# Peptides against a protein of PDB entry 7UQJ, part 118

Target 1, 160 residues: chain A of PDB entry 7UQJ
Amino acid sequence: PELYQNFNITPPRGVLFHGPPGTGKTLMARALAASCSSDERKITFFMRKGADILSKWVGEAERQLRLLFEEAKKHQPSIIFFDEIDGLAPVRSSKQEQIHASIVSTLLALMDGMDNRGQVIVIGATNRPDAVDPALRRPGRFDREFYFPLPDVKARFKIL

## One batch from the design tools (peptide; aimed at target 1 E97, target 1 (a further copy) E97)

Design b2_p29_6_s2 (made by RFdiffusion4, then SolubleMPNN; its pose is not in this set)
Fold by OpenDDE base, seed 1:
Structure b2_p29_6_s2 (fold): chain B 160 residues (1-160), chain C 160 residues (1-160), chain D 160 residues (1-160), chain A 29 residues (1-29)
Amino acid sequence: as target 1 above (160 residues)
Amino acid sequence: as target 1 above (160 residues)
Amino acid sequence: as target 1 above (160 residues)
Amino acid sequence: SALEETRKKAEEAVEEAAERLSEQYRELE
């Protein structure tokens, strides 16, 4: 939030963190939340697992997403972190349950409906960016992507 | 790495990474693996989820653990990273399935059976160190613990 | 620690963290310190800024370095973290004040004088590894280096 | 304090490691 505002960068409404598991995607999201929080301006960090939204809220996943975005807006500046977002918004296929299509459509609408004035950043983390619905990876949604590669060997020989 | 050598500390055969989810436990483990690998001396990194060993290998979890340790020993220097180790080795309770007790006992035996000359490090990551069997947290096992706290605000001001 | 012992790597007495500002060099050093601390074996973490040793202790910088290393040795196991070490140990040039050469020489001697049995790790952090005196980057000193890159420009542009 | 500092340092280290990782994968692209 503050990072984007301070830099007059049109805040990406969504950022996709992608890379192998355990490359610090969730850590980075938490660290961004923490770093953008000052004593005067705490950022509220919301975390959800993509798969949990589908599994825990069968038939209410869309409502839970709406509530999450409303809560984030209410507590702005906010970060919504979707861990394992490929579990929430898999690539649209004819084999996808209609529920997945509805959830993705809801998430699209929620991201599109974030007024540019809203201090809500959405971070999606995935190990499989290509498993995320391409519609989510368009401008005004997760239009920013961060690759989190494996910590290279060369760097840590020097600490160890 | 250097900390233990410099301290003539009997290298803990196991290191427990604990802290909130998304604090970079897995990243640190991978980065340790990477850092300890040179072009001449590559560290083999094995990753397993604790819950996966229980769920995927019902009745074979002990064998899979043995195979993992044997493979790690064969490919030494090696790191075995157990992500979500509390899922593999929950605190022993009278309510735990006998399978959990057997798996924990196997893991204990495997860690105890690592020859001090073995170039195998075991890293366990958990969000709940108190949910890990205390027997695993004893000397010669996960006798070193690393707390991975949430990226505090103060830290990220310097990264950003 | 264990990684070096298990690998029969002569423990570097010093580790150089290098990379852009705000990439978590200082964070890693503290995490290492706390991670190596158990309830039974607390690691004492010493932090100094390179520039502060020069500026705060005009004419006593060498003494302050000696005292720091003595204190670290007294409180071993210990980590000495030099933040902004390029401020303490700039590349030797004909334009450097004789005081800088003396301080670097003192730091070299202190690192060389660490008995291999001493449980003191020295971590230097810099944004400019090439601004650190090459003599400090030799075996038995900061012979290990960790590059802390920026979260990749493409990644950052997408979060920001 | 030491725990908070450790916290802070583990996170930065993880971030730096994540960043290194990210750069290396970009160099691989």
Scores: peptide ipSAE 0.000, ipTM 0.368, DockQ to the pose 0.054; fails the geometry check
OpenDDE base, seeds 2, 3, 4, 5: peptide ipSAE 0.000, 0.000, 0.000, 0.000; ipTM 0.364, 0.376, 0.352, 0.378; seeds 2, 3, 4, 5 fail the geometry check

Design b2_p29_6_s3 (made by RFdiffusion4, then SolubleMPNN; its pose is not in this set)
Fold by OpenDDE base, seed 1:
Formats: sequence, structure tokens, C-alpha cells
Structure b2_p29_6_s3 (fold): chain B 160 residues (1-160), chain C 160 residues (1-160), chain D 160 residues (1-160), chain A 29 residues (1-29)
Amino acid sequence: as target 1 above (160 residues)
Amino acid sequence: as target 1 above (160 residues)
Amino acid sequence: as target 1 above (160 residues)
Amino acid sequence: MAMEEEREKAEKFSEEAAKLRSEQAKELA
């Protein structure tokens, strides 16, 4: 059976870019923003790092996420790019797990609350797709994934 | 004389992405599909591997290619991405050459048969552009090529 | 304070793609051109190498740049891609500095002279952003920059 | 005429891409 991966590219509410570091995830997100921008249709690009959401905004992260989504909606069409989105997942401390759970819960609610009529695309980039909360990877959230492969090192050695 | 490579980017019927493995060919094709998709203009993305066309569909490959192009036309605007398109060219067996010739002939006919009014883009990706049948690289087929350069390893050593 | 890098993606008059060799700058520019091209909106892609502007057109480089911008305006919407834009900067000879100054001055004037109503995007790619004349990096010129990171070598060693 | 110009452009592009590969292979070598 032909796997028609009919990626019905419904404009994903969220797209997960995953792959090894420096495969161009951040670049691609920016390039997509640039390519989708025309004189007639200016796209606003918002960038946040997952680690910054957790570290810089302890106690205000939820509010900052809300403001980000409000600004993105106000400036639509827009792209919200979360670089290192796995950085919303804390390292192994219980206190960080609670903070993570609240922040992720807020992000989930904001992604779910994006009306299907909004021209807001959310792009998450990660080097650790397995560290991304499975709840973020459900339909209506980061429901599409793009793998950024490494340049095959073996193939480089054969071209050398 | 200024080589105005006026690539009149007529929507190519076919685009060949070539370059070493892991230069992001597959990713770029997907990212292009994502970037061209809006709420108003959903692009359908179809992916097939050249090796799968040859190996999984021995005797049905031509039919499967026809179905793929029919589905792409039905779900236009669409992108058909052939990953490892050089995998349609068999390794050194005479029996594989005949199968290859038939499959490639079918692909050529399907690409030629795409009405200029169809919003179907075909992207072929290969690590071995020289293994791609020259007939595929003619005008009206994969008439545009994009080279995906390797990250220069020498430049990496200077940044380390 | 949330750095809303509100990149109001005003269609940049100019975008600087910078990063190590083979991070996909040239590829991205071409892919952006391809992604922005539709049946209804054909984008014309013009490519020039910075080194070719300096070496092939000694004494005519200014005229060739003018012709390039005129053709891009005539065939709008268009992308002018300058690959290796740092190659407009000569190697350390005084005679080359004068030629460089004239060529760069012409490029600056052409970028400044792009009416805000023109659908012409200029993309400069460089591996040496520090070798790009700071005058090119001012508002109304290459006023937006995209860094193309290398695949993190440390992350590669953990995947090997 | 237009198809021949596009063919020559595609051939030149293929040659340039081949040259770029060969140059990159030589620089890496």
C-alpha cells in the first residue's frame, strides 16, 4: 500500500523541526518567515528560546507566553518560533518539573486556543525530539514534524 | 556578458535537489511545502523514495507512479517529492535496466503530461546527480537544479 | 523585557545570509525563490557572485550592477542573490580598494534607490560577515541578517 | 528558442554544479 503520506498540509498550528544541532532548524524557520513575507503580506516573526522561557521568566513565563501569542495574533500573519523547545523541559529536578508542567500546560492551552482562522504558525525546534512533551506533539499543536538530517559523514568520506 | 541567469522561475514542473547526503534536500522540500501552505492555500505533500519505487513495486511501479500523479493533480496545489530519485536507476543488472527504463519512461511521460496549468511541483532529491537519467533533466521535467553544498569541513576547523 | 524581535518582516530591501560555508545559504536563497514562486506569482531569481562582480567586470561592474537592478525591477517580483558578497571586498591591494569602494558605493545607491513599492528582494550570502562593508548592513540595505549555524560538531560525536 | 535557452541554462547549471562539486572535492582533498 502506497503510504500516501498525504500530509494534508492544513496550515499546521504547530510544526516541530527536529534534528541534530546545526542542521539549519532555526535558519529554516527564519527563511520560511522571509519567504512567506511579501510587500502585500508581511509576516511577523517572533523568536523565543525554550531555555529563556524557563530561566529568565521564572514565575512570569506563563504571562510572557500569553503576551507572545497575543502579539502574534495582533501582528498576524505571524510565525512564533520556539528554538530549543525541549529547553522547556527541565533537567531532573522536581521543582523544575512543576514549573515545566505549568509552562507546558500554558503553551498547550495557547496552541489549542488558536482559532483555526488565525494566521499564526508556531514552529518548535529541538535537537532532542524525545525530550519534547508528547502532549505538544498531538493534533492541533505540533501535529507536524520535519526531520533535519545530518550530512552523512560516511558520504562525505566517499566524496573526499 | 552578465549571465543573467534569469531563472524565470516559471513554477518548474520539476526541481532537482542534488548534493551530498544530509545537506537538507528532503528537509528543504518539506519546508518549502510548509512555507507555501497557508490557510487559504493548502499544499498537499507526497513523498516517495526512488528505491521503494523500484523494490516494492516491481511490476506495479508504473501504475503506482500514475496513481501518485493523479492524486497530486486531484489534491493540487501539491508537491511530489521523490527522495533518492537516483534509486530509480538500478545497480548493474540488465534486468534492472529494463525495469528502470520502463519506470523512468513512465515518470517522463507523467512529467511531460502535466498541463502547464496544474499546480503540481515535482521535486527530485539525489546524492548522485550523475546517476539521474539525463532524460529527467530536460526542459519540462527536472529543468531546474539546486545544489545543496556540504558544510565546508575546512571552515568548521577554523571556527573550532 | 521580552525581546519581541518583531522582525516586522517588511519585505527587507536586503537580507544578509551569513554563516560557515555549506550551511545552505545559496540553497536557501534558491529555495526561497522557488517557494515564493507560484503559477500566479512567478518570482525571477538573479544570481551573481561577489568575486565575479569584482574580477569579470573590472571597469564595468557598476554598469552591470545597474543593469542587474533594472532587470530585477523589470521582472518583479524578483530576488537578487549575491553569493559570496564579501568577494566585493578586495584582497589588500590599494587599487582593489578603490574599485571596491566604487562598486560598493554603486550597490549602496541601487539598494537605497529601490522604491519601497518594488517587489525586489536582495539576498547577500557570505561566509565572512565581518568582511562585509558595514555600510551594506545599515537600515534600508541588508538590514536583516540570518545566521546559518554549523551542525554542532559536539552533537555529531554523540550521534556517532 | 525559449526551450533551447532553458536547456542551455540547465546544462550550464549542471556544469556549474559539477564544477562546484569538483572544486569542493578538491578543496576538501
Scores: peptide ipSAE 0.024, ipTM 0.193, DockQ to the pose 0.039
OpenDDE base, seeds 2, 3, 4, 5: peptide ipSAE 0.000, 0.000, 0.000, 0.000; ipTM 0.202, 0.267, 0.200, 0.268; seeds 3, 4, 5 fail the geometry check

Design b2_p29_6_s4 (made by RFdiffusion4, then SolubleMPNN; its pose is not in this set)
Fold by OpenDDE base, seed 1:
Structure b2_p29_6_s4 (fold): chain B 160 residues (1-160), chain C 160 residues (1-160), chain D 160 residues (1-160), chain A 29 residues (1-29)
Amino acid sequence: as target 1 above (160 residues)
Amino acid sequence: as target 1 above (160 residues)
Amino acid sequence: as target 1 above (160 residues)
Amino acid sequence: SMLEKIREEAEKAVEEAAELRSAQAAALA
């Protein structure tokens, strides 16, 4: 939290964590939520998985996304974490492409509809940033991207 | 590796990382591999996903597991990471149960066949430790378990 | 970084990460540095170890601290990470107490001398927050503290 | 590049704390 204020950087509404599987994207999002929480100021953390958005909420996915963003706004400061956002990407079927397009359009509208004064951050994690709709990666959406590389065998790693 | 030596603790043959999705189990395994690596002593990291063992290696899964353990022994010190070991668990079909039983039996035999002098550590990650065959959780196999809990929004988190 | 701006929290000059060894304090600091860096805005990360400040820089530790803060200011936005700040703490000798007192006094002066407009964040990590000089924990210095707990087997962990 | 160094340092960060958890967890086990 404090790091961004020190840098006078306008916070994005969305942050994209990308990199190979098991590079700590989901863990990072969780740890950000935890580190931003104090006894006085708890950050509410919401997690959804891209595949669950597509499969569990068929026909109500857009409504569940709206409810998620409303609940996150109600419980601000909050983080919405979308694990495996690339799991929203259509499988090679025309029907899944249409469902995906509707869900992505809803997510775009929800991210665009966040007021810059809202204490809601959206974090997306993907192993395939190129499988994330480029419209989600535009300014005011997931406009910051963080690469989570594989730990190099040479690098003495200190883990969070 | 050196950390276990520093504590005069015999490294387990297998370590089970369990906890909710996105608690950093996979990251932890990768990070262990890298942190155990020095400029003088590189740890070779092998990763497999439980669902891939079941789906991609149908009819050769047991052979591919044997080859994996042989390659890990050849490139010791090494870590074998099984992500989503509970993905080996059968879906509710008798045919999948038989295939699963053969794969699990092979994994048991491979873990039992590791010599205590081998610098091969097996890490299993699961979101459902109760879906992991209890035989895998016996001494000489996954005989150490580490819970990776979900960050409590209230808890000040220590992140590794 | 952006999380702090979203929460309208005045950034501390210093953040203290404390808790048991291996809870990810050092990783948190590095992950924060990485997460603050974009393609457009790179964060320069400086790391020092408390024991190294005492042992490697004997007689020039204060000068090396000054140079570190100057270099961090020159390369802003930047993070200075002090791993094991409690390693500045004197061993039971009067001579080490005097050397420590001079080094701590220099660090206090450097943290106090940071302008609130400077894009330099100081992160301190310790396993022993009570071994950190209380003067370092005052407002305008390490005035925010994040507890990194042991992964309680029950406690859901979010890792930064 | 500085991004590569930050990546290498973030990579470096990701590994040592897993080692530390593993060590702690191994010490607690």
Scores: peptide ipSAE 0.020, ipTM 0.370, DockQ to the pose 0.036; fails the geometry check
OpenDDE base, seeds 2, 3, 4, 5: peptide ipSAE 0.007, 0.009, 0.011, 0.007; ipTM 0.226, 0.254, 0.228, 0.345; seeds 2, 3, 4, 5 fail the geometry check

Design b2_p29_7_s1 (made by RFdiffusion4, then SolubleMPNN; its pose is not in this set)
Fold by OpenDDE base, seed 1:
Structure b2_p29_7_s1 (fold): chain B 160 residues (1-160), chain C 160 residues (1-160), chain D 160 residues (1-160), chain A 29 residues (1-29)
Amino acid sequence: as target 1 above (160 residues)
Amino acid sequence: as target 1 above (160 residues)
Amino acid sequence: as target 1 above (160 residues)
Amino acid sequence: EEERRERELLEEIEKERAKAREEALKEEE
């Protein structure tokens, strides 16, 4: 909220965090959630892992996504964070991943159905942006992408 | 240990790390565990998630907490880290969370029962400090609170 | 790849990231995966948790390890990241952990069986390097160790 | 900032570990 207000930027419905695994994507998403939270305005943070939506809720993944978006809307301002979104939204063209086409379609519909006035931000994190269905990366969905570069070698030496 | 010795500060029994999700709470807890570990003095780090104590051990959560504190005492110096402690110790006044009243009471008793001479530090991490039972935040329990602020926008730009 | 090429260093088959929990191990592993990835050369990143290989695949853990290494070889250049590798490869001498001796032996054999020309890097992360079977820490296996120190006290104050 | 990135990274790691533990535990259920 405040970040987007300060920059006069329409908050994207969806932000794709991509980059090498362990570049801070999940963390930045959480950090964003809380920078937008004040004592006066707490943002509700919903976290789901892409693969969990598929595995934990076999045959119910679409319903779980719907419920998640409904709950996020109910508790707005909110952030929905999809960790490893490539596990949820595999590229439709991949033969093995065709079983998830209905889930991807549900996520697309949910993102499209978000009212622009809704204070719900969706953040997807992936290590494999090319493994995410391109339909999710279109305007009105995950239309902003943030690359999380590796720490430079100096940063790595300080981290190591 | 050394940090508290260097500052002539009595180590709190419990430290509450609070702040936006992904502000470093879990990490700092782990970092504290290891900074106090030397080759000569390894600190045993126990990690539990608040919700896991409730879910995995339905009807045994109190026992699991007792065992955890006993094990931590046995393997002192030790750190018990409760991630998402708000999931374990919900505010007693919340209607839906009343089922956890006995678990909260057990945790209170365990924290009160810690000998001040025991080299057991309890760290609770929460994104919702207000969702933690205020009884846990009293002196002799989680009596030190560290707020983990969001990365400033500059820090975010460097992280992005 | 590039890091090792730039230093004329034979890439280790296995890198052990060790240090206090929450010192960046998993993240650095992920960061390494992506620094070595270019648009022209994507590194496939395989992540497994040590305990998951034991728990999810009771009686199949050895097979799952074999499949993982085969898949990594098939999709080279690749990184296999074992998070909490001490959960997979407990010290053989520990009485309680002897049940995992066959899994440890399988991992040893898989690491030994990696062709030095294979563009597969194995990264193990542990909070307890001494809980990792010393046989895994020998040359040709996890023969490089990176200690992830705690952020210094200054670092902690910046993080706090 | 590097320490913060490091911390952030480590939290992500820990959260992934916590999730993976939670997942492992839910698969044990």
Scores: peptide ipSAE 0.000, ipTM 0.188, DockQ to the pose 0.056; fails the geometry check
OpenDDE base, seeds 2, 3, 4, 5: peptide ipSAE 0.000, 0.000, 0.000, 0.000; ipTM 0.236, 0.158, 0.185, 0.308; seeds 2, 3, 4, 5 fail the geometry check

Design b2_p29_7_s2 (made by RFdiffusion4, then SolubleMPNN; its pose is not in this set)
Fold by OpenDDE base, seed 4:
Structure b2_p29_7_s2 (fold): chain B 160 residues (1-160), chain C 160 residues (1-160), chain D 160 residues (1-160), chain A 29 residues (1-29)
Amino acid sequence: as target 1 above (160 residues)
Amino acid sequence: as target 1 above (160 residues)
Amino acid sequence: as target 1 above (160 residues)
Amino acid sequence: MEKEREEEEIKKIEEERAKAREKALEEEK
């Protein structure tokens, strides 16, 4: 939020981190949370994993998402980090999962309901950006995307 | 492997990375793979996620594990990284899942069948080391454990 | 060291990790330490922060560096990780800090005094490789450099 | 140039992985 205020850029409602597994997406999200925190202004970091919201909260996933967003709003400035967001919000065209459709719908509504002036950033991480519902990647949601490359294998070879 | 040969230490058949989510366990495993590779000797990095082996390969998880270990052996030196190994190999005391018991049994057998002179390292990552079957944490399997602390918010500020 | 012996490459006395803040430099250093450690041969990981050596040890920074290198040598195999090494070893051309000049001189001498066969690796991390004294980046010191990219700067800008 | 090389190496790694998957699928036939 303050970074965006300082850069006079519209704070994204959400940011998608994508790249191969182990490219540091989760580490970066936490690093951002830490870097935006000051001694005067601590950013509250909320972390959820897409598959965990489905598996642990069968039938309550929508409620858990709502509670998460309310808690994040209450504890502004805050970051909500969804690790493996493709597990929470798969592409709607996959016929199989009515459950996923409701969860995705809830997440979309929550993203749309965020005031752009709010000090809540949503970060989604995925290894499969194409498996994430395109509706989440629209303006006003995860409207910014960041690729995390594999650190060049050669760069690691010189360390060892 | 070669590190352990040089240190005249028994190469662990496996290493357990544990710590809170987003502490960089996967990034570390990839870092190790890349670091141990050279222009002359590329380490082949195999990555599987515990929950994915169960969900995508219902009834074939044991076969997929065997194929993975054979492929890793064929492409030595190699690293097999199991992300969220607690999802693949939960504690056996959970009565419910005969399927998990068979998969765990297969993984144990594959770990035991690794030649200590083999250039295959198995890395398991978990947020819940206590949810991993203790049999996997025995000598000759995941006999080494590394804790990935949350970078203290202060430590992150110093890295940034 | 032993990796380098196996690859028939001269073990670098030091490795410079550089890249923007939060790119996982410290995490990588810890990873290397962990991976090189075994049950039989634990790598001792020493971590210091450049600015902390100056601020906490005013007038004793040189002594603290010497003690650190002696301790690392005593506990071989070991890794010394200097986080924010640009804070410890700024470019000598900056007229202001006689104190930094003495510390840099001490670090250079310690790096030069390391036996190449010693099982001590020095890792320096910085966000500002150009702020690090070029003398540290010479052969026999931090002679290998690894860039930790920002997850594409466009990626960070879209997050932020 | 450096970015293009990184993209080409990533593409090669992805192509090698795709080929390895195809070969594994062909060896299962």
Scores: peptide ipSAE 0.000, ipTM 0.180, DockQ to the pose 0.029
OpenDDE base, seeds 1, 2, 3, 5: peptide ipSAE 0.000, 0.000, 0.000, 0.000; ipTM 0.198, 0.208, 0.309, 0.199; seeds 1, 2, 3, 5 fail the geometry check

Design b2_p29_7_s3 (made by RFdiffusion4, then SolubleMPNN; its pose is not in this set)
Fold by OpenDDE base, seed 2:
Structure b2_p29_7_s3 (fold): chain B 160 residues (1-160), chain C 160 residues (1-160), chain D 160 residues (1-160), chain A 29 residues (1-29)
Amino acid sequence: as target 1 above (160 residues)
Amino acid sequence: as target 1 above (160 residues)
Amino acid sequence: as target 1 above (160 residues)
Amino acid sequence: KEEEEERKKLEEIEKEQAEKRAKALEEEA
């Protein structure tokens, strides 16, 4: 957060954490939230799994997304972290297209509807950045992408 | 520990995390401990700094190592994490040789005395793998080495 | 970085990362450095251990601190990360008071001498925030404190 | 004793944080 002020970087609305599973995407998102909450300003950290939004809220996923963004706006400064965002917004593949297309369209609208002055940051995490709908990866949405490399196969073998 | 079961990897008795400072060695060791503790199986995580064992326990370091390994065995499944293990077991250099040699010999004996069926994993972390006594890096001890690269500047931009 | 812009928070000159060992303080500091260096703007990341400055540079620690801050200013935008800053600037306890007091006074002067327009961020990491000299925790120095919780077992499971 | 107290303090901090996170997760649920 503060480093961007010193470096003249305009904050993205959305940040995509991508990389192999177990590279610390969710850790980093939580650590960012924790590291940006002072005793004076608690950052509210909202975490949702993409797959959980689809599976638990069949037919209500759009409403749940709207409520999540409204709550995040109400509790700003806030971070919305979507873990496994490829589970929520997969690249449009034919068979489940309509429901996924509707959820993706809702998420796009919510991200586009955020004022750049809004104190809500959206972080998406995925193991498959190429499985995320390209519409989410456009400027003003998840326009910054963050590769979490596998700690070298050797390091992952000791990590895992 | 459990991660190795899931990955069909025989857990080494000892694992050396090496790489530049701030590559997440300690974080990863702790993340492993936490990610391997199910609600059914708490993994006990023991952490010691190599330098602290030498500085705080002058003359008792061997006893403290024995007690640590006994406690880890008692609370198995467990992880013993030695942060900055090069501070405990530096390559035998002449001037402080006797005390360091005794501590290293004790650690070697403790690692060799662990049954492969033991649910105690030893993780050493160092910024200087070449400063660790080669005797600790032999099979049956810290026989697996994990390089924690600096996440490329680009890769961490892709994290934050 | 960006979170503070969105949150109307003036960037502190100094940020104190505190929390249990292995919570990712050093990883996060390096992640921040890496995440703020665009291809156009490389952030120079300086890392020093507090204990190393005291032990390796007995009698020259003040000069080494001055040189570090000058080099950081020369290579701005930059981050100075003090790992284990409690090792450099412990709360003034009577017996080693004079050397520690001098180093702390030098660090205070260097932090106070930074222009708020300076592209130099100072990050201190400690496992013991209460062991850091309160003078360093005052406004204009390490005035923001970031608690790195142990990712709860559940949070690390959600991380991995 | 000091290591056990430091471990207990770490466990208490971990537990208190677990409780704070559980409450935050429960408030988010």
Scores: peptide ipSAE 0.000, ipTM 0.218, DockQ to the pose 0.035
OpenDDE base, seeds 1, 3, 4, 5: peptide ipSAE 0.000, 0.000, 0.000, 0.000; ipTM 0.183, 0.245, 0.251, 0.196; seed 1 fails the geometry check

Design b2_p29_7_s4 (made by RFdiffusion4, then SolubleMPNN; its pose is not in this set)
Fold by OpenDDE base, seed 2:
Structure b2_p29_7_s4 (fold): chain B 160 residues (1-160), chain C 160 residues (1-160), chain D 160 residues (1-160), chain A 29 residues (1-29)
Amino acid sequence: as target 1 above (160 residues)
Amino acid sequence: as target 1 above (160 residues)
Amino acid sequence: as target 1 above (160 residues)
Amino acid sequence: AEEEKRREEIRKIEEERAKKREEALKEEA
């Protein structure tokens, strides 16, 4: 919330960091959490990987998401960072396992359930913004998108 | 080595990271060292500041450079990162103290002495590529240059 | 100003970014300047290196600091970023040249002379917070400290 | 060798402080 009061903008519930792999999305999210945390006001930084939620929490992913959001709410101000959120919230297809649909549905409900006054910022990072369920990219969810360009393609091609 | 195997390119002996101050040159070099280090293959990351080599190692800078390269060779695969290499290897001028000329000469010899099969990558970072001795920018030395643009002000604009 | 208005905290006059070299301190400061700059409200970003102030401005460093602060005040809202501030304001020792003591004294006076309503944020970056004069780390100066951890090797592994 | 050990110790101390702060950030998470 507060980070966005600077901009005279309604604090988004969610921010999507997108761009090619290695553009510093995760680093920026961590650095934001660190730089906004003071001795007087610690921002609690929750980090989860999208793929880890699917693979490690088989059958409990929805519960773990609910717990994560409740914990983030308890430790306000907080940042929930989903790295590789395209792994968690892929585009809804008729071929998706019911498990993916339920996790995405739960995340949507959790994002919608956050009050605009909540001091919880959700950051999703993806290399494939088009692989993220469009429902997550709607107003009141990940309604702010931030492109992390490749540092000049030639610079990255030789660095990576 | 492995970083460049991805690109099917002969690994350069040296890579010059250049761009405005605070474009993440040092961060990228560290990120590369980190990301290329696996549990099975740790990349040893050596970091030196160009100005520190001149100021702290007065009279021993050449020896310290030799030791650094030998240590990097011993701990292959390794990255030698010279931050602010323009401070170490300024453009040769008739007004340069003999000390600067000798340090640059030693660095040139060390770069030339590396075998192409060596698992030692040298990264020089500078804010002023034109302030680096052109001899260091020749093939077989810092023959790959990577511009770090200011992350488009617009791309960061939205993140904070 | 705005970043801290969110937190209902008196905006510090100064922020100390500290952490290992290459943790993105300079990059973050630039990102903050970028991100707090809108089309309607451009933040002017002043960057200086601590060591450059000592070496390039011998005998004029105090005047240059005063000019920098006046220029930052003229171009409000503004950020003054001192990279490697430990080079400018080292811990006062009985062995330090009088020049260092005078520069630190001038910086202290400039920090103290800023009104709390000023739209000038001062960011100091250091790899060695303990090497910064404790007088600069007091309330009303660099009273907010932000640690930039090395992104866990694992966190960088996931960014690249 | 001692100065390199000291730099490596400082790096280890910085990494360990980083790790402790990251663990503290993870324990706070």
Scores: peptide ipSAE 0.000, ipTM 0.229, DockQ to the pose 0.041
OpenDDE base, seeds 1, 3, 4, 5: peptide ipSAE 0.005, 0.000, 0.000, 0.000; ipTM 0.283, 0.323, 0.258, 0.193; seeds 1, 3 fail the geometry check

